# Peptides against a protein of PDB entry 4A54: the designs that were tried, part 36

Target 1, 94 residues: chain A of PDB entry 4A54
Amino acid sequence: MSVADFYGSNVEVLLNNDSKARGVITNFDSSNSILQLRLANDSTKSIVTKDIKDLRILPKNEIMPKNGTKSPSTNSTKLKSAETYSSKNKWSMD

## One batch from the design tools (peptide; made by RFdiffusion4, then SolubleMPNN)

Design b2_p15_7_s4 (from b2_p15_7, 10 letters changed)
Fold by OpenDDE base, seed 1:
Structure b2_p15_7_s4 (fold): chain B 94 residues (1-94), chain A 15 residues (1-15)
Amino acid sequence: as target 1 above (94 residues)
Amino acid sequence: MIEFDITSSGEIIFK
């Protein structure tokens, strides 16, 4: 299972220096080994993965302090069923 | 608690 599977999840990261960071996983830079978190104040924190001691996914029911970050309404983009345009290959065999 | 490993390249692998 990859970090990408947890994009948009709330996490708590424990660093090797015993500091903690909480935020939403927004990105992972594989080239630089950097995990990006969006914090409660809407700032972005970059964490070098080598500095991570522990990581846990926070349960949805854990009352994050209501700073009114609107849970992004997952607008269920109704995947409009691509109408399979049946390519009527009208092979007119004259 | 989710178990994870960090590879030598710094990639996070969840178990």
Scores: peptide ipSAE 0.359, ipTM 0.856, DockQ to the pose 0.345
Fold by OpenDDE base, seed 4:
Formats: sequence, C-alpha cells, structure tokens
Structure b2_p15_7_s4 (fold): chain B 94 residues (1-94), chain A 15 residues (1-15)
Amino acid sequence: as target 1 above (94 residues)
Amino acid sequence: MIEFDITSSGEIIFK
C-alpha cells in the first residue's frame, strides 16, 4: 500500500530526534521525499521521510455508530387477542 | 500497528 491510500488519515509520526508530530496526511512529495501533515492549528508541517523513526495511524474515533442495538424491537407480537369468534349460536328458540 | 518501510529513495511503503 502507498502513503496515498492514507490521505486524510490522522497519524502520529515519531521522528529520529524523539519528537512527535500529529496531523492529517495531506500530501507526499515523492521527488523530495517529504510527508506533509496538517496540524491541529491548521498549519502544515513538512517532514523528510529520512527523519521518520515510526509512524502510526490513529484510530478514527469512529463513533462506532452505537450500533443502536436496535433494542430488539420487542416484536411485541401483539398477541393478536385471539378474537374468540364466539359464534354465539343464538339458539333463537322460538 | 501499521508496519511500514522507508525505501532508499524515501518512499513510504505500508505493509
């Protein structure tokens, strides 16, 4: 996989000097070997790949859509009240 | 943890 597959991902970069940078991958300049990150203050940081010791993709707080446990729609099986068709055989005795 | 390599050219390759 290429770095381009992670454009827009939030990452933490550990540099060889043990400093850290966090930001969104916006671009990679292959000609100059420069990774560009957008920082939290909307500034852009350029990092030479040779200075990278480690890189990790930060989990998107995917607000897991709370799988709204569809509360199992209690299929309130509305117990269709068995309409007891009391066929009142009205025995009209006459 | 995503594994990656940096090539001699400075390209980042994710594994």
Scores: peptide ipSAE 0.361, ipTM 0.856, DockQ to the pose 0.311
Fold by OpenDDE base, seed 5:
Structure b2_p15_7_s4 (fold): chain B 94 residues (1-94), chain A 15 residues (1-15)
Amino acid sequence: as target 1 above (94 residues)
Amino acid sequence: MIEFDITSSGEIIFK
């Protein structure tokens, strides 16, 4: 299988300097041997394959630890209970 | 666990 088969997958890359990168595989440049990851902050990181020590595919259900960006406040859109104003038009026929 | 190799040309091959 090629790296292209995993485009859109979340991965963790361990580099030779023991640093880690997590992101979505967006592209692989075969001419320059560069793996491109989209990071949690929507930036793109380019990694030269010679610097990769290890790579693992993350399970789809693994909540990428959002770095310190606040959990998107679930705007609990208070469903304003549309008070169905049942306008009981009591037509009082006087 | 997905295994991979990197070729001498820098190509990533998944096993």
Scores: peptide ipSAE 0.362, ipTM 0.855, DockQ to the pose 0.292
Fold by OpenDDE base, seed 3:
Structure b2_p15_7_s4 (fold): chain B 94 residues (1-94), chain A 15 residues (1-15)
Amino acid sequence: as target 1 above (94 residues)
Amino acid sequence: MIEFDITSSGEIIFK
């Protein structure tokens, strides 16, 4: 399973510095190892994959506050919603 | 909970 399967999904990312980012996955650049999230204010946050400590797919019914245009949700992919994806250091997101 | 790896190319692979 790849990150491309989650395009359009809301996610919460825990970074190595223990900060969190929440947004919609809009793109993943494999060549540069960059995950792009669209934030609530319609800005884009770029995250280097090495800085990701943990990632959680948010439930589809979870309303993310938006200040801009609605993201086209491609609901076509059966995702394990609300699951936490973890590497060596497991972290539980509420 | 699902585990993931990051490849040398930075690709995220979910398990």
Scores: peptide ipSAE 0.361, ipTM 0.852, DockQ to the pose 0.211

Design b2_p15_8_s1 (from b2_p15_8, 6 letters changed)
Fold by OpenDDE base, seed 3:
Formats: sequence, structure tokens, C-alpha cells
Structure b2_p15_8_s1 (fold): chain B 94 residues (1-94), chain A 15 residues (1-15)
Amino acid sequence: as target 1 above (94 residues)
Amino acid sequence: MELILDLSTGEIFFK
């Protein structure tokens, strides 16, 4: 499982400075360790992973305040529930 | 650096 499996997911990011950002994961640059979020105002925020204290995936039912931007049809990549992957997925960032 | 996802909580953390 990679960060790419979460593209289109709504997330809340807690930064080391205790600020929070909410948005949709649009890209991850593994080489530079940069997470890109699309914010509610359709702007893009780039976050260096070293500045991230914590990240949580928001449940689909949490109504992000619809600023009128159409939730991109998140192709529900069905997290194939079936593979009993260990409750912890480890992704090595090379 | 490693990204760890807790699939039960949906939390992601880095080590």
C-alpha cells in the first residue's frame, strides 16, 4: 500500500506548529517528501512531511464544508477489505 | 523515512 492509494481521500493534517490543514490528497512526491493537498478553496498546499505531526483520514461521511467545489468523484478505490493486511501498513519512503 | 498507516484508525504517522 502506498500514499497513492489515498489519492482523493479527505484528510486532516496536524503540523508540528500545531496548525491544521484539511484537504484532499492529490499528489505525493516521495523523492522530496512533499504531500500535496487540495484545499476547500481549490488552492493547492504543499506540505513537507517532516512538518507533519499527525495525519488522519476523514470518514467519507464527514461533510467537509462544501465550498461549492464538486467533490471530485473520488473513484471509491474500494480498499479491498479482503486482504487481511496487518492493521499497520508500512510504506518505506526511499 | 517510513509512513505508517493504521488501517483501523485511519491515522498516518511518520518514523
Scores: peptide ipSAE 0.102, ipTM 0.705, DockQ to the pose 0.052
Fold by OpenDDE base, seed 1:
Structure b2_p15_8_s1 (fold): chain B 94 residues (1-94), chain A 15 residues (1-15)
Amino acid sequence: as target 1 above (94 residues)
Amino acid sequence: MELILDLSTGEIFFK
């Protein structure tokens, strides 16, 4: 599993300064450890991973303000509903 | 830096 597997996922990012950002993961620069989010206003925000305190994937049913741009139906590989498998995947980012 | 995804919660942690 890689960060690329989450491209197109809606996420909430909690930063070390306690600010929050919500958007879609569009890219990850592994060389610079930068996560790119597309925000609701279609702007792109680059976040250095060192500034991230926590990140959560938003469930599809959470009413994100549908800005009507058809997010292309990326094949949502059904991240199968969290069956009871507390599986933690580890990725080396360095 | 290590990224840990909790598949049960959808939370990602950086260590």
Scores: peptide ipSAE 0.101, ipTM 0.704, DockQ to the pose 0.052
Fold by OpenDDE base, seed 4:
Structure b2_p15_8_s1 (fold): chain B 94 residues (1-94), chain A 15 residues (1-15)
Amino acid sequence: as target 1 above (94 residues)
Amino acid sequence: MELILDLSTGEIFFK
């Protein structure tokens, strides 16, 4: 499993400075450890993973805050169920 | 550094 399996998922990112960002995962640059989010205003935010304190996948029914004129496509990838997969997955980032 | 996803909660953390 890779971070790419979660592309299109709505997420909330808690940063080390206690700020939050919400958006759709659009890309992950493993070489530079950068997570890319599409925000509610259709802008892109790049987040260095070392600055991430926590990340959660938002449930599909959760309304993403609208911070702009356009709402991004909020199609979230469904989390794999515990029935078919381990309750936890991990990826090496090195 | 490892990225860990808890599939039950949808939480991701680094270890």
Scores: peptide ipSAE 0.100, ipTM 0.702, DockQ to the pose 0.050
Fold by OpenDDE base, seed 2:
Structure b2_p15_8_s1 (fold): chain B 94 residues (1-94), chain A 15 residues (1-15)
Amino acid sequence: as target 1 above (94 residues)
Amino acid sequence: MELILDLSTGEIFFK
């Protein structure tokens, strides 16, 4: 499994400075350890992974305040409900 | 650096 499997997923990122960012994962640069999020205002935020304290995938049913920007229907690979996997997946970012 | 996803919680963390 790769970080790319989460492209198009809505996430909440908690940064080391205790600020939060919410957006859709659009890209991950493994060479530079940079996660890119598309925010609700259609801007892109680049976050260095070292600055991330925690990240959670938001469930699709969590009514994110739909600010009406139609997230392009990227084929939501049905992230199979987290319920069935008790295992942690690991990705190398180096 | 490693990215770890807890599939049960949907939580991602780095180590």
Scores: peptide ipSAE 0.105, ipTM 0.708, DockQ to the pose 0.054

Design b2_p15_8_s2 (from b2_p15_8, 6 letters changed)
Fold by OpenDDE base, seed 3:
Structure b2_p15_8_s2 (fold): chain B 94 residues (1-94), chain A 15 residues (1-15)
Amino acid sequence: as target 1 above (94 residues)
Amino acid sequence: MELELDLETGEITFK
């Protein structure tokens, strides 16, 4: 599993300075460890992963304030429920 | 850097 599997997901990011950002994951630069979020105002925020204290995926049912950004049709990549992947997926960022 | 994802909660941790 990679960060790319979460593209189009709504997330809340808690930063090391205790500030929060909410947005849609649009890109991840593994080489530079930069997470890119699209914010509610359609702006893009780049976050260095070292500045992230915690990140959570927001449930689809959490009504993010509909600023009219069409939820990109996240092709529901069905998380293939079937493989009993350990509840913890470890992704090594090389 | 390692990313750990809790598949139940959707929580991501960085190590």
Scores: peptide ipSAE 0.089, ipTM 0.703, DockQ to the pose 0.052
Fold by OpenDDE base, seed 4:
Structure b2_p15_8_s2 (fold): chain B 94 residues (1-94), chain A 15 residues (1-15)
Amino acid sequence: as target 1 above (94 residues)
Amino acid sequence: MELELDLETGEITFK
């Protein structure tokens, strides 16, 4: 499993400074360890993964906060629950 | 860096 399996998913990112960002995963740069989110205002936010304390996939029914603009029409991707996967999956990004 | 995903909660942890 890779971060790419979650492209299009709505996520909440908790940063080490306790700030939060919500958006859709659009890209992951493995070479630079940068997660890219599309925000509710259609802007892009790049987050260095070392600054991430926690990340969660938002339920499809959870409303993304609107910053005065239309939320991205992207549906949260369903978590790949492959029948063979444990409730937890671990992978290296190195 | 390793990622751990909880498939039930959708929580991702970095290790």
Scores: peptide ipSAE 0.087, ipTM 0.701, DockQ to the pose 0.049
Fold by OpenDDE base, seed 2:
Structure b2_p15_8_s2 (fold): chain B 94 residues (1-94), chain A 15 residues (1-15)
Amino acid sequence: as target 1 above (94 residues)
Amino acid sequence: MELELDLETGEITFK
């Protein structure tokens, strides 16, 4: 499983400075360890992963305050629950 | 760098 499997997912990022960012994952640069988020204002924010304290995927049913930007109908790629017995998946991003 | 995802909470941890 790769970060690419989460492209189009809404996430909340908690930074080391205790600031929060919310957006859609649009890209991940593994070479530079940079996560790109599209924000509600359609701007792109690049976040260095070393500055991320925590990240959570927002459930689709969480009424994100609909600021009227039509979330593009990201085709619900059913995250097929890979029957990995572990509640946690680990990915190497070297 | 490693990424860990909690499938129950949706929490992602970078290591």
Scores: peptide ipSAE 0.090, ipTM 0.705, DockQ to the pose 0.051
Fold by OpenDDE base, seed 1:
Structure b2_p15_8_s2 (fold): chain B 94 residues (1-94), chain A 15 residues (1-15)
Amino acid sequence: as target 1 above (94 residues)
Amino acid sequence: MELELDLETGEITFK
């Protein structure tokens, strides 16, 4: 599993300053540890991962404000329900 | 940096 597996996912990011950002993951720069989000206003926000306190994937059923831009049908690659192993997956970002 | 994903909640933790 890599950060690229989450491209196109809607996320909420909690920053170390307790501010929140919501958007779609568009890119991750591994060399600089920068996460890029597309915001609701179609602007791009770059976030340094060291400034991230927590991140969660928003469930598809949460009424994201329908700004009418057709979310491209990201092929829901069925994250195969990994069998009964640990509810947590780990990977190195460096 | 290590990233941990909770597959049930969708929570991602950076370590």
Scores: peptide ipSAE 0.087, ipTM 0.701, DockQ to the pose 0.051

Design b2_p15_8_s3 (from b2_p15_8, 7 letters changed)
Fold by OpenDDE base, seed 1:
Structure b2_p15_8_s3 (fold): chain B 94 residues (1-94), chain A 15 residues (1-15)
Amino acid sequence: as target 1 above (94 residues)
Amino acid sequence: MELKLDLSTGEITFK
């Protein structure tokens, strides 16, 4: 499982200096070891992973303070069930 | 069971 599987998830990051950051995972730069979070004020914070002591995924029901950041409506793209067009092979026996 | 993120690789493991 990769960090990309958690893009759009709310997380709390505990840093080595005991400070905390909360936000949505937007990107991970594996080349530079940088985790990107979108914060409640819609700013982006880049965190060097070596500075992270702990990271937890926040449950969806945890009342994030109501600053009006629209919970990313996971548009559940309803995978329209591909209607299996039953190819009626109409074998016309003339 | 604990979620561990390898922040160097981005790999997530459950231990």
Scores: peptide ipSAE 0.287, ipTM 0.810, DockQ to the pose 0.449
Fold by OpenDDE base, seed 2:
Structure b2_p15_8_s3 (fold): chain B 94 residues (1-94), chain A 15 residues (1-15)
Amino acid sequence: as target 1 above (94 residues)
Amino acid sequence: MELKLDLSTGEITFK
């Protein structure tokens, strides 16, 4: 599983400074370990992964406050029914 | 740095 599998997903990021950011994953730079989010105001935020304390994928049904920006029809990548891969997928960024 | 994804909760943890 690659972080690219989450492109277009809405996420909430908790940073080490206890601040939160919400946005859509638009890119990940593996070489520099930088996660790029598109925020509700259509600005971009680059986050160094070392500064991330926690990240959660927001369910599609949580009404992101529709600020009327057309949620780009992120092609519902049907998260295919997680076949019961009970295995915690560990992805090394190093 | 390691990313752990819990597919049941959608939680991603970084270590």
Scores: peptide ipSAE 0.210, ipTM 0.795, DockQ to the pose 0.052; fails the geometry check
Fold by OpenDDE base, seed 4:
Structure b2_p15_8_s3 (fold): chain B 94 residues (1-94), chain A 15 residues (1-15)
Amino acid sequence: as target 1 above (94 residues)
Amino acid sequence: MELKLDLSTGEITFK
């Protein structure tokens, strides 16, 4: 299964600096290791995956913190509350 | 069911 299967899903990203970003996955560039989120204010945020400590898919029922910005009506398919943990797979290049 | 995203490959695994 690929990250593309989760396009349109609401996620919370925990960064290495312990800051959080919430948004909808709009794109993932595996070559450059960049995750793109659409934020509640309809802006886009590009996050370098190396800066990501953890990522979780938000359940549909989890009220995105209404900072008064309209959560983009993600036609989020009912992704059941699956916590997506960013495993920094240390590429064991064996 | 745990979802893991490999941010290097974009692969998702279920455990």
Scores: peptide ipSAE 0.283, ipTM 0.806, DockQ to the pose 0.323
Fold by OpenDDE base, seed 5:
Structure b2_p15_8_s3 (fold): chain B 94 residues (1-94), chain A 15 residues (1-15)
Amino acid sequence: as target 1 above (94 residues)
Amino acid sequence: MELKLDLSTGEITFK
């Protein structure tokens, strides 16, 4: 199988300096030996493969930790309570 | 089952 078979997969990359990068595989440049990841902030990170110590595929259920301590996006979609304006058409026939 | 990446070829193998 090729790296291309894993495009769109969430991965954790361990670098030789013991730092970690997490993102979605978007591209692999075989000519330059560069792995491209889309990060949680929608930026793209290019990693030279020689700097990679290890790579693992993350389970689909692992919420990619947003590196920023951004608060859980409470997508509290405030369901705007559609106030059913019960138009009480009180037809007062005077 | 372990994922192995060949960094020279971009080949991925499962062991």
Scores: peptide ipSAE 0.274, ipTM 0.809, DockQ to the pose 0.534

Design b2_p15_8_s4 (from b2_p15_8, 9 letters changed)
Fold by OpenDDE base, seed 3:
Structure b2_p15_8_s4 (fold): chain B 94 residues (1-94), chain A 15 residues (1-15)
Amino acid sequence: as target 1 above (94 residues)
Amino acid sequence: MKLKLDLSTGEITFL
């Protein structure tokens, strides 16, 4: 199995300094031992594999917290029921 | 550099 088999996978990388990085594996340079991650802000982070303490593949169902676009609370404008005032037309038959 | 993958946990170790 090669690192290339994980291209496009979401991963969490734990670094030797105990910092974490999350992103999608986009490339691996085997000659230089550099892993490339695309981060949530679309930037690319290059990580030297010697600095990696641990790497975990995230399940597809872990919704990266998309910055929850607050669904605009559609203020349900209470449709005021138009009270149909039935004006009694008093037809005076003379 | 060798890659070790635990298929049950998805954990990858670089050697």
Scores: peptide ipSAE 0.131, ipTM 0.748, DockQ to the pose 0.081
Fold by OpenDDE base, seed 1:
Structure b2_p15_8_s4 (fold): chain B 94 residues (1-94), chain A 15 residues (1-15)
Amino acid sequence: as target 1 above (94 residues)
Amino acid sequence: MKLKLDLSTGEITFL
């Protein structure tokens, strides 16, 4: 499993100094060991992985405090249950 | 650098 499998995931990063950062994983530079996060203000934060104490994936329903940007209303497309019309094969015995 | 994910907690550890 690579860090690329988590691109677009919301994460909370705990740093060695006990500060926290929250954002979306946008990139990982394996050569320099740098994790890039997009923050709520649309800025990018680069974090050296040696400074990371812990990282957790946030559940999709955890409302990141967006400053003013409307949570994309996930239009719950009600999957209209396609009523499988059971075509009753009326066997007409004539 | 390797990344380990704990699927139960969602925790990622850098190795």
Scores: peptide ipSAE 0.134, ipTM 0.750, DockQ to the pose 0.092
Fold by OpenDDE base, seed 4:
Structure b2_p15_8_s4 (fold): chain B 94 residues (1-94), chain A 15 residues (1-15)
Amino acid sequence: as target 1 above (94 residues)
Amino acid sequence: MKLKLDLSTGEITFL
C-alpha cells in the first residue's frame, strides 16, 4: 500500500517526541522520506518519517447516517380481524 | 519504505 493512497486524508501524526500534528496528507517524498501535511491554517508541515511514532486516519465526521435502525417498523400488520360480517340474511319471511 | 495500515483503527505504520 502506498502513502499516495491517503492523499487528501485528514490524519493525526504522533511524533517520537510525543508531540502531535494534525492535517491533510498532501505529499510524500520517498527519496527524502518526508511526509507533508497541510495544517488548519493552510501552512505546510514537513515531517521526516523516522520521527513518526504513529499515524492514524481521522474519521470524517461523516454523520454516519444513524443507521436509524429503522427498527423494522414492526409492520404491526394489524391483522384487521376481518370481522366476517356474517351478512345475516334476515330472510324476512313474510 | 513500506506502509502498514490497520483497517480497523486506521493506524498507519511506516516500515
Scores: peptide ipSAE 0.132, ipTM 0.748, DockQ to the pose 0.103
Fold by OpenDDE base, seed 5:
Structure b2_p15_8_s4 (fold): chain B 94 residues (1-94), chain A 15 residues (1-15)
Amino acid sequence: as target 1 above (94 residues)
Amino acid sequence: MKLKLDLSTGEITFL
């Protein structure tokens, strides 16, 4: 199995300096031993494989945390749309 | 350089 079999996969790379990088594998330069990742900001990061301590494939459903600011977990307070039960005041005309 | 994938963990090792 080659690195090319994982092109398009989301991965987490642990580096020897204990830093982490997350991205999509876009290319592998075998001549220079360089792994290329596309990051969440659409930038490209090149990593020399000798600097890689570990690499894992992320599950497809793991939304890559956009390096965006912690969007406050808007507790989507499910605004219970108060179904205003329009109590039809049945005006009983006597 | 060879890539080893552990299918149980998804871990990739470069050899």
Scores: peptide ipSAE 0.131, ipTM 0.748, DockQ to the pose 0.102

## One batch from the design tools (peptide; made by RFdiffusion4, then SolubleMPNN)

Design b2_p16_1_s1 (from b2_p16_1, 7 letters changed)
Fold by OpenDDE base, seed 4:
Structure b2_p16_1_s1 (fold): chain B 94 residues (1-94), chain A 16 residues (1-16)
Amino acid sequence: as target 1 above (94 residues)
Amino acid sequence: KLEELTKKLKEALKKE
């Protein structure tokens, strides 16, 4: 099995400096031993394999983009108060 | 299953 078989997998990578990166595997450079991840901000992070302390494949369900709860824009529909046209018929009886 | 796949990925990264 090659690294290419895992393209599109979401992974968490623990680096030797104890930092973590999460992203989708997009490419692997075998000549330079560089793993490329697409991050949540659509940027690409290149990681040298020797700098990887540990990694794990994440389940697909954890990739839920934080559904930005579209705060329902409360369209305050201004209830146009129905102006009751009281037609006061002023009958001038001269 | 994910643990096994993770192991396979780790092995693939070491061989290349």
Scores: peptide ipSAE 0.667, ipTM 0.927, DockQ to the pose 0.655
Fold by OpenDDE base, seed 2:
Structure b2_p16_1_s1 (fold): chain B 94 residues (1-94), chain A 16 residues (1-16)
Amino acid sequence: as target 1 above (94 residues)
Amino acid sequence: KLEELTKKLKEALKKE
């Protein structure tokens, strides 16, 4: 499985400095080993994997930060195929 | 189930 299979998953990340970050996985840069999370305030946090002490996937019923993307209401832990998340993060490489 | 998925994610992060 690739990290891309987990795009859209809500995770809690414990960092090596014992701080925690919670957010939705939006991207992973394999070349640089950078995990990108969308936080509750709609900001993005980039985390170097080397700084991750531990992580866990949060249950869907835990209040995903209501970012307006429709909580996929489907109870099915179907790993929605990586196909759909590629489109909307047009990070305009300007 | 979530624990298993978490494990898979952790492994994916290590492989890439």
Scores: peptide ipSAE 0.652, ipTM 0.926, DockQ to the pose 0.725
Fold by OpenDDE base, seed 3:
Structure b2_p16_1_s1 (fold): chain B 94 residues (1-94), chain A 16 residues (1-16)
Amino acid sequence: as target 1 above (94 residues)
Amino acid sequence: KLEELTKKLKEALKKE
């Protein structure tokens, strides 16, 4: 079984510095031993496997707290383009 | 099942 079989799995990683990371496995670089996670904020974190103290696969139902990126409620809040009325202060030099 | 999968993932990470 390869790490690729676990792509899309949500994992909690405990690092050697006792910090934790949670994310979805998106890639693994076997040559460099780098595990790539997509975090809840859609950023990517690369973790060297030697820095992993422990990890666990999280249940699928643990909805990564999607930071409620409000599904763009189709309420088209028409971002009223703040018409930056660039009041061109026409400096009328008389 | 998740524990077994976790074990398999850990082993996969060590072998590669």
Scores: peptide ipSAE 0.668, ipTM 0.927, DockQ to the pose 0.652
Fold by OpenDDE base, seed 1:
Structure b2_p16_1_s1 (fold): chain B 94 residues (1-94), chain A 16 residues (1-16)
Amino acid sequence: as target 1 above (94 residues)
Amino acid sequence: KLEELTKKLKEALKKE
């Protein structure tokens, strides 16, 4: 299971300095061990994994601050797989 | 369920 499986989850992070951050997981940089959270004010906070003392996933019903940011409509960009229609040019040699 | 998911997330963060 990867961290990406938890994108969109609302989490509370307890840092080593005993400060807390709450936000939605938007990205994880595995190479640098950086967790990105979208905060209630729509700002992004980057947290180094080593600075995390503890974390928990919050229930959906906990009052995310009502910033009416519409659920990101998963615009399923239908990646129209360019069906390369190999037009078999049937060169009919008559 | 949330506790289990939290555990899995913690494990994922440690492995990556």
Scores: peptide ipSAE 0.657, ipTM 0.927, DockQ to the pose 0.741

